# Peptides against a protein of PDB entry 3QIS: the designs that were tried, part 38

Target 1, 334 residues: chain A of PDB entry 3QIS
Amino acid sequence: PSLELSRREFVFENVKFRQLQKEKFQISNNGQVPCHFSFIPKLNDSQYCKPWLRAEPFEGYLEPNETVDISLDVYVSKDSVTILNSGEDKIEDILVLHLDRGKDYFLTISGNYLPSCFGTSLEALCRMKRPIREVPVTKLIDLEEDSFLEKEKSLLQMVPLDEGASERPLQVPKEIWLLVDHLFKYACHQEDLFQTPGMQEELQQIIDCLDTSIPETIPGSNHSVAEALLIFLEALPEPVICYELYQRCLDSAYDPRICRQVISQLPRCHRNVFRYLMAFLRELLKFSEYNSVNANMIATLFTSLLLRPPPNLMARQTPSDRQRAIQFLLGFLL

## One batch from the design tools (peptide; aimed at target 1 L170 V172 F184)

Design b2_p17_5_s1 (made by RFdiffusion4, then SolubleMPNN; from b2_p17_5, 10 letters changed)
Fold by OpenDDE base, seed 4:
Formats: sequence, C-alpha cells, structure tokens
Structure b2_p17_5_s1 (fold): chain B 334 residues (1-334), chain A 17 residues (1-17)
Amino acid sequence: as target 1 above (334 residues)
Amino acid sequence: MSLEEQIEESIKKLLES
C-alpha cells in the first residue's frame, strides 16, 4: 500500500491561548489495494501528538483512488498554556502517519507561540508592570523561577521581601485589577452576571487586550469580561488558594475563624487576590436584586476555580469535599 | 496615578464599600 500526501510541512504562526488554528491536507490512496492509516506514537511517546495538537481524522480506511482531508488542529488550552508561556514546550512536533503493512510518513509541525498572562503565575504577574507581550521570553522564565523561589520563601516566612533591589511587586496582577475594576464599575447591575456566557470573539479580544496593553476600558460585554475573569482564574498554574492549603480549607470549612487564619497563610499575592475577589463578590451580592447573583451560585462557581484539589487528589474528590469547599468560600461571601 | 496607586485605590474602594 502507498499514500500520496498533498503536504507534509505545517507552520502555525502566532499561536495564542484558546485560539483554534487549522491546517488541512489531503491523503490519497494511489495504490491498488485498500489501506488503513493511523497516526501513531513515536517510540518514547504515549500519544501520537502533543496535547495542543490534534489530527481529525486520526485514523481511517481508504479504498483505491480514495482521498480524505485531514485537519491538523492547534488549540492551546489551560493544560498547555503554562508550559508554552515558559518556553518549556514549543509549537513543534513530528507526526507519524502509519500505513498498515506500509511505510511511515512523517509530518513536521512548527510555528511560534505568543505568551499570555493567562496561565502565568500570580507571583510572576505581580512583577510584570508591563503587558506580557512586552516582556522578553527569557525574562518570563526567570520571573517564573524567581516567583517559585519567592513563594517558597514567603511560605517559610524566612526572608522579608528585600524591598531594596527589585521594583515593589503589584499588590495584585494588573490583569486581575483590570477585570475586577471593570466589573465593579460597570457590571454590578448586570442581570445574569456570571450566568450568561460571553462571546468567543469578545473573549479573544479581551485576552489579546490583556496580553498586549493596559487598557483604560476592557472591550466586550460585561458577560465576556466576567467569563474572561473565570478563564483567567481557571488557567492559573497555581490556584488563588494554593494547593498546600487545600485540605486545611476543607477541614476548616465550618469554622469561620480558622478559615480566615488559613487565608492569612497564603503568599502575599495570593492572599491579596483572594481578598480583592471576595470584596468584589460581596459587592455584587449587595446588588442581587438587579444582577440575580446569589451567594450559593457564586460560591459554587468560584470554588472550583479558587480552591482546586491538588493534581494528586483530583481523582479522589468526593461530593463531601466539594460541599466543604463551597462552605469554605461561603464564609467569605456572607 | 501610577499603576500601583490605581490598583491600591481600587482595592481600597472595594474594601471600604
């Protein structure tokens, strides 16, 4: 069996967080026998492609002289954004198109990724006084490494932030400020806030805006700005409530005093973001007559974003754990 | 206002509301 491929080299320029790109090619059975094709893992890989890449179809059957279109889809989700932002991963892959009882065909995937404030740590973002697209990639790596080291130092209560040598970090990321301040100014009376989805085009504009500028006003509807905040919180590599405190939050869920003590142990940036978000959400709840927002809805929505189980515990989360997590957050909304 | 001051005032406004 043999295949003819219309293309074998694919370039995905300016790949962005949550922006789908597609490249298509044709495969044709130029042989005299039917053939089965599949994308197969390389020798050391569990998957035929990286998590941000997909082939559709990834397998199929071709009669003699049959042609099929294959789509190569590049999509950076929350699961790939952090490693692409750091340059640990890149928009590069090799796909192996296997023909049963035939030869392998190699496809080269290349391109470039544009870093996003989405999927960047709170610690790094508090040090970024400029849009992330203005920060050299090398400095992003250094900021993530330094952010990890400072988080550890802060958790250990060992070293006062040496106020002298580095510019004082922001109290909260400018991106969170922009989103929350916009919602506070313009969305407190918005009916169905956080219940109505945003527009995908507006979400992309908001992401691009936050990555490239410090706008006076965020573009899009209040619903799109609200959803962008949810996406931002979801994409954080470390949730607003650090994984190390997850179990303590659950254990304290019915003791408001202990809950406040647990939050006080968060790293400074995480603690500031948490308090800022809780203050904003309490303000929204004052306008519940206008915005239809209630404490149970907000607690249910934001708990999954702010208080995520550590990766090692994700598979073990019980309905009781989820209810405790919601109760923990309710103690800051009421 | 600096970026820092704008953030500080936003936080203050929400905490005093």
Scores: peptide ipSAE 0.551, ipTM 0.954, DockQ to the pose 0.961
OpenDDE base, seeds 1, 2, 3, 5: peptide ipSAE 0.512, 0.509, 0.520, 0.513; ipTM 0.948, 0.947, 0.950, 0.948

Design b2_p17_5_s2 (made by RFdiffusion4, then SolubleMPNN; from b2_p17_5, 10 letters changed; failed a check: too like the target's own chain)
Amino acid sequence: MSLEEQIESFIEKLENS

Design b2_p17_5_s3 (made by RFdiffusion4, then SolubleMPNN; from b2_p17_5, 10 letters changed)
Fold by OpenDDE base, seed 4:
Structure b2_p17_5_s3 (fold): chain B 334 residues (1-334), chain A 17 residues (1-17)
Amino acid sequence: as target 1 above (334 residues)
Amino acid sequence: MSLEEQIEASIEKLLAS
């Protein structure tokens, strides 16, 4: 069996968080026998492609003289955004299109990724006084490494960094401020806030806006701005409540005094973001007659974002753990 | 206002509300 491929080299320019790109090519059975094709893992890989790439179809059967279109889909989700932001991974891959009892065909994937404030750590973002797209990639790497070291120092209650020489970090990321301050100003009376989905086009505009500027106003509907806040919180590599405190939050969920003590142990930026979000959400709840938002809905929604189980415990989360996590957050909303 | 001052004022406003 043999295949003819219309293209073997693919370039994905300006790949962005949550923006789907597609490139298509054709494969044709130019042989006299039916053939089965599949994308196969390389020798050391478990998957035929990187997590941000997909082939559709990834396998199939071709009769003699049959042609099929294959879509190569590039999509950076929350699962790939952090490693692409840091430059640990890149928009580069090699796909192996295997023909049963035939040859391997190699496809080259290349391109560039545009960094996002989505999927960047709170610690790094607190140090970024400019939009992330204005920050050199080399400096992003340094900021992530430094952010990790400072988080550890903060958790260890080591001496506050000499307040004198480096620019003081922001109290909260400017991106969180922009989103929350917009919602606080314009969305407190918005009916069905956090219940109505945003528009995908508006979400992309908001992401691009936050990555490239410090606007006076965020573009899009209040629903899109609200969803952008949820997406931002979900995409954090370390959730607002650090993984190290997850179990303690669950254990304290019914003791409001212990809950406050646990939050006081968060790194400064995480603690500030948590308090800022809780203050905003309490304000939003004062307008429940207008916005139809209640504490149980908000606690249920934000718990999965703010109090995420550590990756090693995700598969073991019980309904009881989820209820305790919700109860923990309710103690800050009521 | 600086970016820092704007953020601080936003936080203070929400915490005072």
Scores: peptide ipSAE 0.565, ipTM 0.956, DockQ to the pose 0.965
OpenDDE base, seeds 1, 2, 3, 5: peptide ipSAE 0.531, 0.517, 0.538, 0.524; ipTM 0.952, 0.949, 0.953, 0.950

Design b2_p17_5_s4 (made by RFdiffusion4, then SolubleMPNN; from b2_p17_5, 9 letters changed)
Fold by OpenDDE base, seed 2:
Structure b2_p17_5_s4 (fold): chain B 334 residues (1-334), chain A 17 residues (1-17)
Amino acid sequence: as target 1 above (334 residues)
Amino acid sequence: MSLEEQIEEFIESLLKS
């Protein structure tokens, strides 16, 4: 069997978080026999492509002289955004198109990723006084490394943050500040807030706005701004409540005093973000007659975002654990 | 007031409450 490929090199320029890009090519059976094609893993890989890439179709049959279109889809989800932001991964891959009883055809994928504040750590974002797209990629790497080290030092209660005024971290990420301040100012009376989905186009505009600027106003509807906050919290590499405190939050869920003590043990940026979000959500609850927001809904929604189980426990989360996690947040909303 | 100063003042207010 033999194939002819219309293209073998693909470039995905300016790849962004949650923005789908597509490149298409054709494969033709220029042989005399039917053939089966499939994308196959390289040696030592479990998958035929990186998590941010897919082929559609990824396999199929071709009769002699038959042609099929294949789409190469690039999409950066929450699962790939952090490693792309840090430069640990890149928009580069090699696909192996295998022909059964035939040869392999290699496709080269290349491109560039544009960093996002979505999927960046709270610690790193607190050090970023400018939009992430203004920060050199080399400095982003340094900021993530320094943020990790500072978090560890803060958890160990070892070193007071060097109060050097110019290098002092923000108390909360500017991105969270902007999102929450907007919602506080404009969305407290918004009917069905956090219940109505945002517009996908507006979500992309909000993400791009936060990545590239410090706006006076966030673009889009209150629903889109609200969903952008949820997406931001979901995309955090570590949740607002650090994984290390997860079990202690569950264990304390029915003791408000212990709950407050557990929160006091969070790293400074995480603790500040948590308190800021809880203050905002309590304010929204005062307007429940207008916005249809209630404590149980909010606690249920935000629990999955703020109090995530560690990856090793995720598959073992019981309904009881979820209820305890909800109860933990309810103690800060009521 | 810079955004930094606004954030600082607000967080300080939350920490005092």
Scores: peptide ipSAE 0.089, ipTM 0.813, DockQ to the pose 0.492
OpenDDE base, seeds 1, 3, 4, 5: peptide ipSAE 0.074, 0.079, 0.082, 0.086; ipTM 0.809, 0.810, 0.813, 0.814

Design b2_p17_6 (made by RFdiffusion4)
Pose (drawn by RFdiffusion4):
Structure b2_p17_6 (pose): chain A 293 residues (1-134, 168-310, 319-334), chain P 17 residues (1-17)
Amino acid sequence: PSLELSRREFVFENVKFRQLQKEKFQISNNGQVPCHFSFIPKLNDSQYCKPWLRAEPFEGYLEPNETVDISLDVYVSKDSVTILNSGEDKIEDILVLHLDRGKDYFLTISGNYLPSCFGTSLEALCRMKRPIRERPLQVPKEIWLLVDHLFKYACHQEDLFQTPGMQEELQQIIDCLDTSIPETIPGSNHSVAEALLIFLEALPEPVICYELYQRCLDSAYDPRICRQVISQLPRCHRNVFRYLMAFLRELLKFSEYNSVNANMIATLFTSLLLRPPPSDRQRAIQFLLGFLL
Amino acid sequence: DPYLLEMNETMHQEVRE
């Protein structure tokens, strides 16, 4: 049971939020007998690697002496973007490739991460006047820029918030917002709209803070009480919520053109603005509908 | 929406000027 590896060290340079990288290597069974390989957790872990990293494939069978290409894939999603933004985690790791009844092969993962305004808290973004990788703002300039673009160009946009944008443009928009305060956000209206949804979803703290979440559901049927729960939010969260509710009410005026109706808004934005840490789904859409109408 | 327009004017001054 022996393996030959084309390489054991891998570098993921300039890793970005939602931008896929692949570092590939070849495994060859140079032994005399067939072998089983698999990636294993390091002593006392649950997984063999961190969430932003994946092996493809992560296990297999090799006769003497067939070869197999292994793809080490890095993808920083909403799950890891905040800790990598913060520096609580780095683009580094060790993969232990394990031969069943044999040697362990140690693969070193290194590289660097570029922080994004996506996955950054509303509070910190309101405190930062300049792009992240170039008195506080009422709302983060990034969300204002996305909404400003949609307000200017997308009020009459067919199927707004119902058609997915382009992956390439989403990344261009994110990098644009990370590095600049542009005159125009690049990409189609569908891409800018989706980037807004991704922005809200990537927030480490939702627009409606987690502890106020339950109170919102309980209060869902009293508009006077719902507004008061909103008053308990920090200034930046309260402002973003009010700002978005005003923006969505503005879009509802052009529903005959942009197909944006209360039904779609409620089911789309409720889960983004009001996240927990069933029929509560109903009180939640009721909560949000109370503001839209 | 009056609130939206007011907010946008405020943010324009704070971001652009």

Design b2_p17_6_s1 (made by RFdiffusion4, then SolubleMPNN; from b2_p17_6, 11 letters changed)
Fold by OpenDDE base, seed 5:
Structure b2_p17_6_s1 (fold): chain B 334 residues (1-334), chain A 17 residues (1-17)
Amino acid sequence: as target 1 above (334 residues)
Amino acid sequence: DPELEAMREELRKQIYE
């Protein structure tokens, strides 16, 4: 069996977080026998492609002289954004299109990724006084390394924050401040806030706005700004409550004094973000008659974002653990 | 919330001044 491919090289320029790109090509059976095709893993890979890439269809049958269109879809989710921001991964791959009892055909995928404040650590963002797209990639890597080292030093109680660093870090990321300050000013009376989904076009405009500027006002509806805050918190590589404190939050969930003591042990930036969000959400709950928002809804929604189980425990989360996590957060909302 | 207002104003200064 043999195939003819209309194209073998694909370039995805200016790939962004949550922005789908598609490239198409045709495969034709130029042989005299039916053939089965499939995308197969390379020798050391578990998957036929990287997590941000998909082929559709990824397998199929072709009769003699039959032609099929294949779509190559590039989509950077929360699961790929952090490794692309750090430059640990890149928009480069090689796909192997295998023909059963036939030849392998190689496809080259290339392109460039544009960094996002979404999927960047709280520590790195507290050091970024300018939009992430103004930060050179080399300086971005240095800020992530310095942020990791500072988190580790803070957890070990070894060194006070070097007060002599030429640029004092922000108390919270400017992106979180912008989102929360907008919601505080304009969304406290918004009916069904955090319950009505945003518009996908407005979400993309908000992401691009936060990555490229420091606006006076965020574009889009209050629902889109609210959903952008949820997406931001979900995309964090380390949740607002660090994984190291997860079990202690569950164990303390019914003791408000111990809950406050656990939060006091967070790294400075994480602790400030947590306090800022809780202060905002308590203010939002005063307007429950207007916005239809209640403490149980907010606690349920934000618990999954702020208090995530560590990756090694994710498969073992019980309904009891989820209820304790919700109860922990309720102690800061009431 | 007095904590919210204090944080909002301090962060506004850090971001725009």
Scores: peptide ipSAE 0.559, ipTM 0.956, DockQ to the pose 0.966
OpenDDE base, seeds 1, 2, 3, 4: peptide ipSAE 0.543, 0.553, 0.544, 0.539; ipTM 0.954, 0.955, 0.954, 0.953

Design b2_p17_6_s2 (made by RFdiffusion4, then SolubleMPNN; from b2_p17_6, 9 letters changed)
Fold by OpenDDE base, seed 5:
Structure b2_p17_6_s2 (fold): chain B 334 residues (1-334), chain A 17 residues (1-17)
Amino acid sequence: as target 1 above (334 residues)
Amino acid sequence: DPELKEMMEQLKKEIYE
């Protein structure tokens, strides 16, 4: 069996968080026998491609002189954004198109990624006084390393934050401040807030706005700004309540005094973000007659974002653990 | 919330000053 490929080199320029890009090519059976094709893993890989890449179709049959269109889809989700922001991964891959009882065909994937404040740590964002797209990639790496070291020092109770560092970190990320300030000013009376989805075009404009500027006003509907806050919290590499405190939050869920003590042990930036969000959500709940928002809905929605199980426990989360996590958050909303 | 207002005013200064 033999295939002809219309293209073997693919370049994905300016790849962004949540922005789908597609490149297409044709494969043709130029042989005299039917053939089966499939994308296969390289020798040391578990998957035929990186998590941000997909081929469609990834396998199939071709009769003699048959032609099939294959789409290569590049999409950076919450699961790939952090490793691309840090430069640990890049928009580069090699695909192996295998022909049954035939040869392998290699496809080269290349391109560039544009960093996002989405999927960046709270610690790193508190050090970024400018939009992330203004920060040199070398300085992003340094800010992530410094952020990791400060989190570890804070958890170990070893050193108070050296107040003598030339640039004092923000108390919360500017991106969270911008989103919450907008919602507080314009969305408290918005019917079905956090229940109605935003528009995908407006969400992309909000992400691009936060990555490139410090706006006076966020573009888009109140629903799109509200969903952008949810996406931001979901994309955090470390949730607002650090994984190390997850079990203690569940154990304290019915004791409001112990719940407050657990939150006091969060790193400074995480603790400030948590208090800021809870103060905002308590204010939003005062307008429940206008916005149709209630404490149980908000607690259910935000618990999955703020209080995530550690990756090693994710598969073991019981319905009882979920109810305790919701009860923990309710103690800050009521 | 008085805590929210105070936090928002402090953060606004830190971001724009």
Scores: peptide ipSAE 0.444, ipTM 0.937, DockQ to the pose 0.904
OpenDDE base, seeds 1, 2, 3, 4: peptide ipSAE 0.427, 0.435, 0.436, 0.425; ipTM 0.933, 0.935, 0.935, 0.932

Design b2_p17_6_s3 (made by RFdiffusion4, then SolubleMPNN; from b2_p17_6, 9 letters changed)
Fold by OpenDDE base, seed 5:
Structure b2_p17_6_s3 (fold): chain B 334 residues (1-334), chain A 17 residues (1-17)
Amino acid sequence: as target 1 above (334 residues)
Amino acid sequence: DPLLKEMMEILKKEIYE
C-alpha cells in the first residue's frame, strides 16, 4: 500500500490559551489495494501526539483512488497551558502516519505560543506588575523559580519574606483584582450571575485584555466576566487552597475555628486571594433577591475550583469528601 | 464587607501608581 499526502509541514503561529486553530490536508490512496491508515505513537511515547494537538480522523480505510481530508486541531486547554507558559513544552511535534503492512509518513508540526496569565501561579502573578505579554520569557522562568522557592521557604517557616526586595509583590494578582472589582461594581444586581454562560468571543477578548493590558474596564457582559473568573481559578496550576492543606480542610469542615486556622497557614498570596474572594462572595450574597445567587450554589460551584483534590487522590474522591469540601467553604460564606 | 473595600482601595494603588 502507498499514500500521497497534499502537505507534510504545518505551522501554527501565535497559539493562545482556549483559541482553536485548524490546519487541513488530504491523503490519497495511489495504490491498487485498499489500505488502513492510523496515527501511531513514536518510540517511548504513550500517545500519537502532544495533549494540545489532535488529528481528525486519526484512523481509517481508503479504497484505491479514494481521498480523505484530515484536520489537525491545536487547542491549549487548562491541562497544557501551564507547561506552555513556562516553556517546558513548545508548539512542536512529529506525527507518524502509519499504513498497515506499509510505510510510515512523518508530519512536522511547529509554531509559537503566546503566554497567558491563565495557567500561571498566584506567586508568579503577584510579582508581575505589568501584563504577562510585556514580560520577557527569560524573566517568566526566573519569576516561576523564585515563586517556587518562596513558597517552600514560607511552608518551612524559615525566612520571613525579605520585605527589603527592590520590588514588593502585589498582595493579590492584578488579574484577580480587575475581575472581582468589575463584578463588584457592575454585576451584584445581575440576574443569574454564575448560572448563565458567557459568550466565547467575549471570553477570548477578556483573556487577551488581561494578558496585554491593565484596563480601567473589562470588555464583555457580566456573564462573560463572571465565567472568566471561573476559568482563571480552574486554570491555576495550584488551586487557591494549596494541595498540602486539602485533607486538613476536609477534617476541619464542621469546626469554623479550625477552618480559619487552616486558611491562616496558606502562603501569603493564596491566603490573600482566598480572603478577597470570600469577602466578594459574601457581598454578592447580600443581593440574592436581585441576582438569584444563594450560598449553597456558590459553595458548590467554587469548591471544585478553590479546593481541588491532589492529583494522586483525584480518582478516590468520595461523595462524603465532596460534601465536606462544600461544608468547609460554606463556613466562610455564612 | 469593610475588608473587601479596604483590600480594593489598597490594591488599586498598588496596580495604578
Scores: peptide ipSAE 0.414, ipTM 0.934, DockQ to the pose 0.968
OpenDDE base, seeds 1, 2, 3, 4: peptide ipSAE 0.410, 0.411, 0.410, 0.404; ipTM 0.933, 0.933, 0.933, 0.931

Design b2_p17_6_s4 (made by RFdiffusion4, then SolubleMPNN; from b2_p17_6, 10 letters changed)
Fold by OpenDDE base, seed 5:
Structure b2_p17_6_s4 (fold): chain B 334 residues (1-334), chain A 17 residues (1-17)
Amino acid sequence: as target 1 above (334 residues)
Amino acid sequence: DPELKKMMEEMRKQIYE
């Protein structure tokens, strides 16, 4: 069996977080026999492609002289954004299109990724006074390394090194401040806040706005700004409550004094973000008659974002653990 | 919330000054 491919090289320029790009090509059976095609893993790979890439269809049958269109879809989710922001991964791959009892055909995928404040650590963002797209990639790497070292020193209870030469970090990321300041000013009376979804076009505009500027006003509806805050919190590589404190939060869930002690042990930026969000959500709950928001809804929604199980425990989360996590957060909302 | 107000005012200075 043999195939003819209309194209073998694909370039995805200016790939962004949550923005789907598609490239198409045709495969034709120029042989005299039916053939089965499939995308197969390279040697030592578990998947036929990187997590941000998909082929559709990824397998199929072709009769003699039949032609099929294949779509190559590039989509950076929360699961790929962090490794692309750090430059650990890149928009480069090789696909192997295998023909049963035939030869392999290689497809080259290339392109560039544009960094996002979504999927960047709280520690790195507290060091960024400018939009992430204004920060050189070399400086992003240095900021992530410095952020890792600060987190380790905080966990070890080491005294912060001297205040001398580096610009003082922000108390919270400017992106979280902008989102919460907007919601506090304009959304406290918004009916069904955090219950009504945003518009996808407005979400993309908000992400691009936060990545490229420091706006006086965030574009889009209150629902889109609220959903952008949820997406931001979901995309964090380390949740607002660090993985190291997860079990202690569950164990303390019914003791408000111990809960406050656990939060006091968070790294400075994480602790500030947690307090800021809880203070905002308590203010939002005062307007429950207007916004239909209640403490149980908010605790249920934000617990999955703020208090994630560590990756090694994710498969073992019980309904009891989820209820303890909700109870922990309720102690800061009431 | 007085904690919210304080943090919002401090951050506004840090971002725009």
Scores: peptide ipSAE 0.474, ipTM 0.942, DockQ to the pose 0.914
OpenDDE base, seeds 1, 2, 3, 4: peptide ipSAE 0.461, 0.453, 0.472, 0.464; ipTM 0.940, 0.938, 0.941, 0.940

Design b2_p17_7 (made by RFdiffusion4)
Pose (drawn by RFdiffusion4):
Structure b2_p17_7 (pose): chain A 293 residues (1-134, 168-310, 319-334), chain P 17 residues (1-17)
Amino acid sequence: PSLELSRREFVFENVKFRQLQKEKFQISNNGQVPCHFSFIPKLNDSQYCKPWLRAEPFEGYLEPNETVDISLDVYVSKDSVTILNSGEDKIEDILVLHLDRGKDYFLTISGNYLPSCFGTSLEALCRMKRPIRERPLQVPKEIWLLVDHLFKYACHQEDLFQTPGMQEELQQIIDCLDTSIPETIPGSNHSVAEALLIFLEALPEPVICYELYQRCLDSAYDPRICRQVISQLPRCHRNVFRYLMAFLRELLKFSEYNSVNANMIATLFTSLLLRPPPSDRQRAIQFLLGFLL
Amino acid sequence: SPSFEEIREAAFKVEPP
C-alpha cells in the first residue's frame, strides 16, 4: 500500500468571499497491491478539513497502479466569511491523506484571505467611512450604495427580486464594494438585487438581532408592540431595518411593473432580516407584513 | 412620513448629535 503524489503543498492566493479556487494534484498507487485512500480528521476533530476547504474526491480505491486527480477546493461561503474577515481563522490547514492500513500523507494548505464588507457586522461597517480594502454612518455605505442603485434604476425592473443575477457580476459587485465608493455599481439590476439579499444573509448579526427574535414573534400581532421591539435594536440595526422597510414600501408602489408584491416580499425578506440563532414562520411573516402595510 | 428619496439621502450621512 503506497502512494505517489504529484505535490504535497498547495497555495490559495488572494482568497475572496464566494470566489471558488481549485488546486489539483494527482495520486498514483505505486505499490504492488491495491490500496484505499481517504482524508481523515486530525487527532480529535470532526472533519478532515475546515469548512472553506473540500477534497474532491475525498476517498477512493486504486489498483496498482492507476492514478486519480484530487481537487482541493476552497470556497469561502457565509459560514466562514466573518471569521476570515476577522482573522480568527487563516487560509491554512493540514490534510491527512490516509492509506487504509498504511502510511499517512500530509498535505499543507497555505495562502491568504482578502476581507470583505460582506460578512462584516453592521456596527463595524457604520464605523468605517472608507472601503474595507481600499460620528458613525446611519447605515453602512455599502447597503446604501446597493439600495441607491436599485432606487435609481430598478423601480420598474420586471421580476425584481425574483430573477437571479449573474455569478460573475455578483463577484464584481462585492469586489467593487470592498475596494471603492463607485459612481455606479456594475452589473444588471437582478445582480444588484441579489447582492443585496446576499449582503443581508451574510451579516454576522442579522438586521433584527438574535435576542430580539423571539420577542418579535410573540409580539407579531400587535403593531404598537412590534414597533417597540424594533426600538430595542442598536441604532445601526434600527436604522437599517427602517431604511429597508421604507425601500420595500417604495417598490410596492411600482408592483404593476416590478411584480414586487407583499407576498413575495414577506417570504423573501423575513428569513433574511429575522433569523433565529414552523408556525413561527407565520408570526415572522406577520411581523414583517405589519411594517410593509 | 417623509419620502423615500429624502430618507435615502439622509441615510448616507452621519448620525445626528

Design b2_p17_7_s1 (made by RFdiffusion4, then SolubleMPNN; from b2_p17_7, 10 letters changed)
Fold by OpenDDE base, seed 2:
Structure b2_p17_7_s1 (fold): chain B 334 residues (1-334), chain A 17 residues (1-17)
Amino acid sequence: as target 1 above (334 residues)
Amino acid sequence: MPSFAEILEEMGGELPA
């Protein structure tokens, strides 16, 4: 069996968080026998491609002289955004198109990723006074490493934040401030806020806006800005309530005093973001007659974003654990 | 708990500079 490929090199320029890109190529059976093709893992890989890449179709049959179009889809989700932001991973891969009883065909995937404030740690973002796209990639790596080390030091209460570092971190990420300030100013009276989805085009504009600028106004509908806040919180590598405190939040859920003590043990940036969000959400609840927002809806929605189970416990989360997590958050909304 | 306005004021009221 033999295949002809119309292209073997693919370049995905300016790959962004949540923006689908597609490149197509054709494969043709230039042999005289039917053939089966499949994308196969490399020797040390479990998957035929990196998690931000997909081939469609990834397998199939071709009769003699048959041709099929294959789409290579690049999509950076929350699962790949952090490692791409840090430069730990890159828009580079090699696909192995296997032909049954034939040869392997290698496809080269390359490109560039544009860093996002989405999927960046709260600690790193608190050190970024400028939009992430203005920050050199080398500095992003340093900021993430330094942020991890400071989070550990803060949790261990070992070293006071050296107040002598020439640039004090922001109290909250500017991106969270921008989103929440916009919602506070313009969305308090918005009917069905956090209940109506945003528009995908507007979400992309909001993400691009936050990555590239410090806008006076965020583009898009209040629903899109609200959903952008949810996406931001979901994409955080470490949730607003750090994984280390998850169980303590559940254990304290019915004691408002202990709940506040648990929150006080968060790293400074996480604690500030939590307090800021809770204050905003309490303000939003005052307008429930206009926005149809209630404490139970908000607690249910934001609990899954702010208080995520650690990856090792995700499969073990009970309905009771979820209810405790909601109750924990309700103690800050009421 | 501080109001949203109070937290904003504590954070400098403007974009956290």
Scores: peptide ipSAE 0.085, ipTM 0.822, DockQ to the pose 0.281
OpenDDE base, seeds 1, 3, 4, 5: peptide ipSAE 0.072, 0.045, 0.064, 0.057; ipTM 0.815, 0.798, 0.796, 0.803

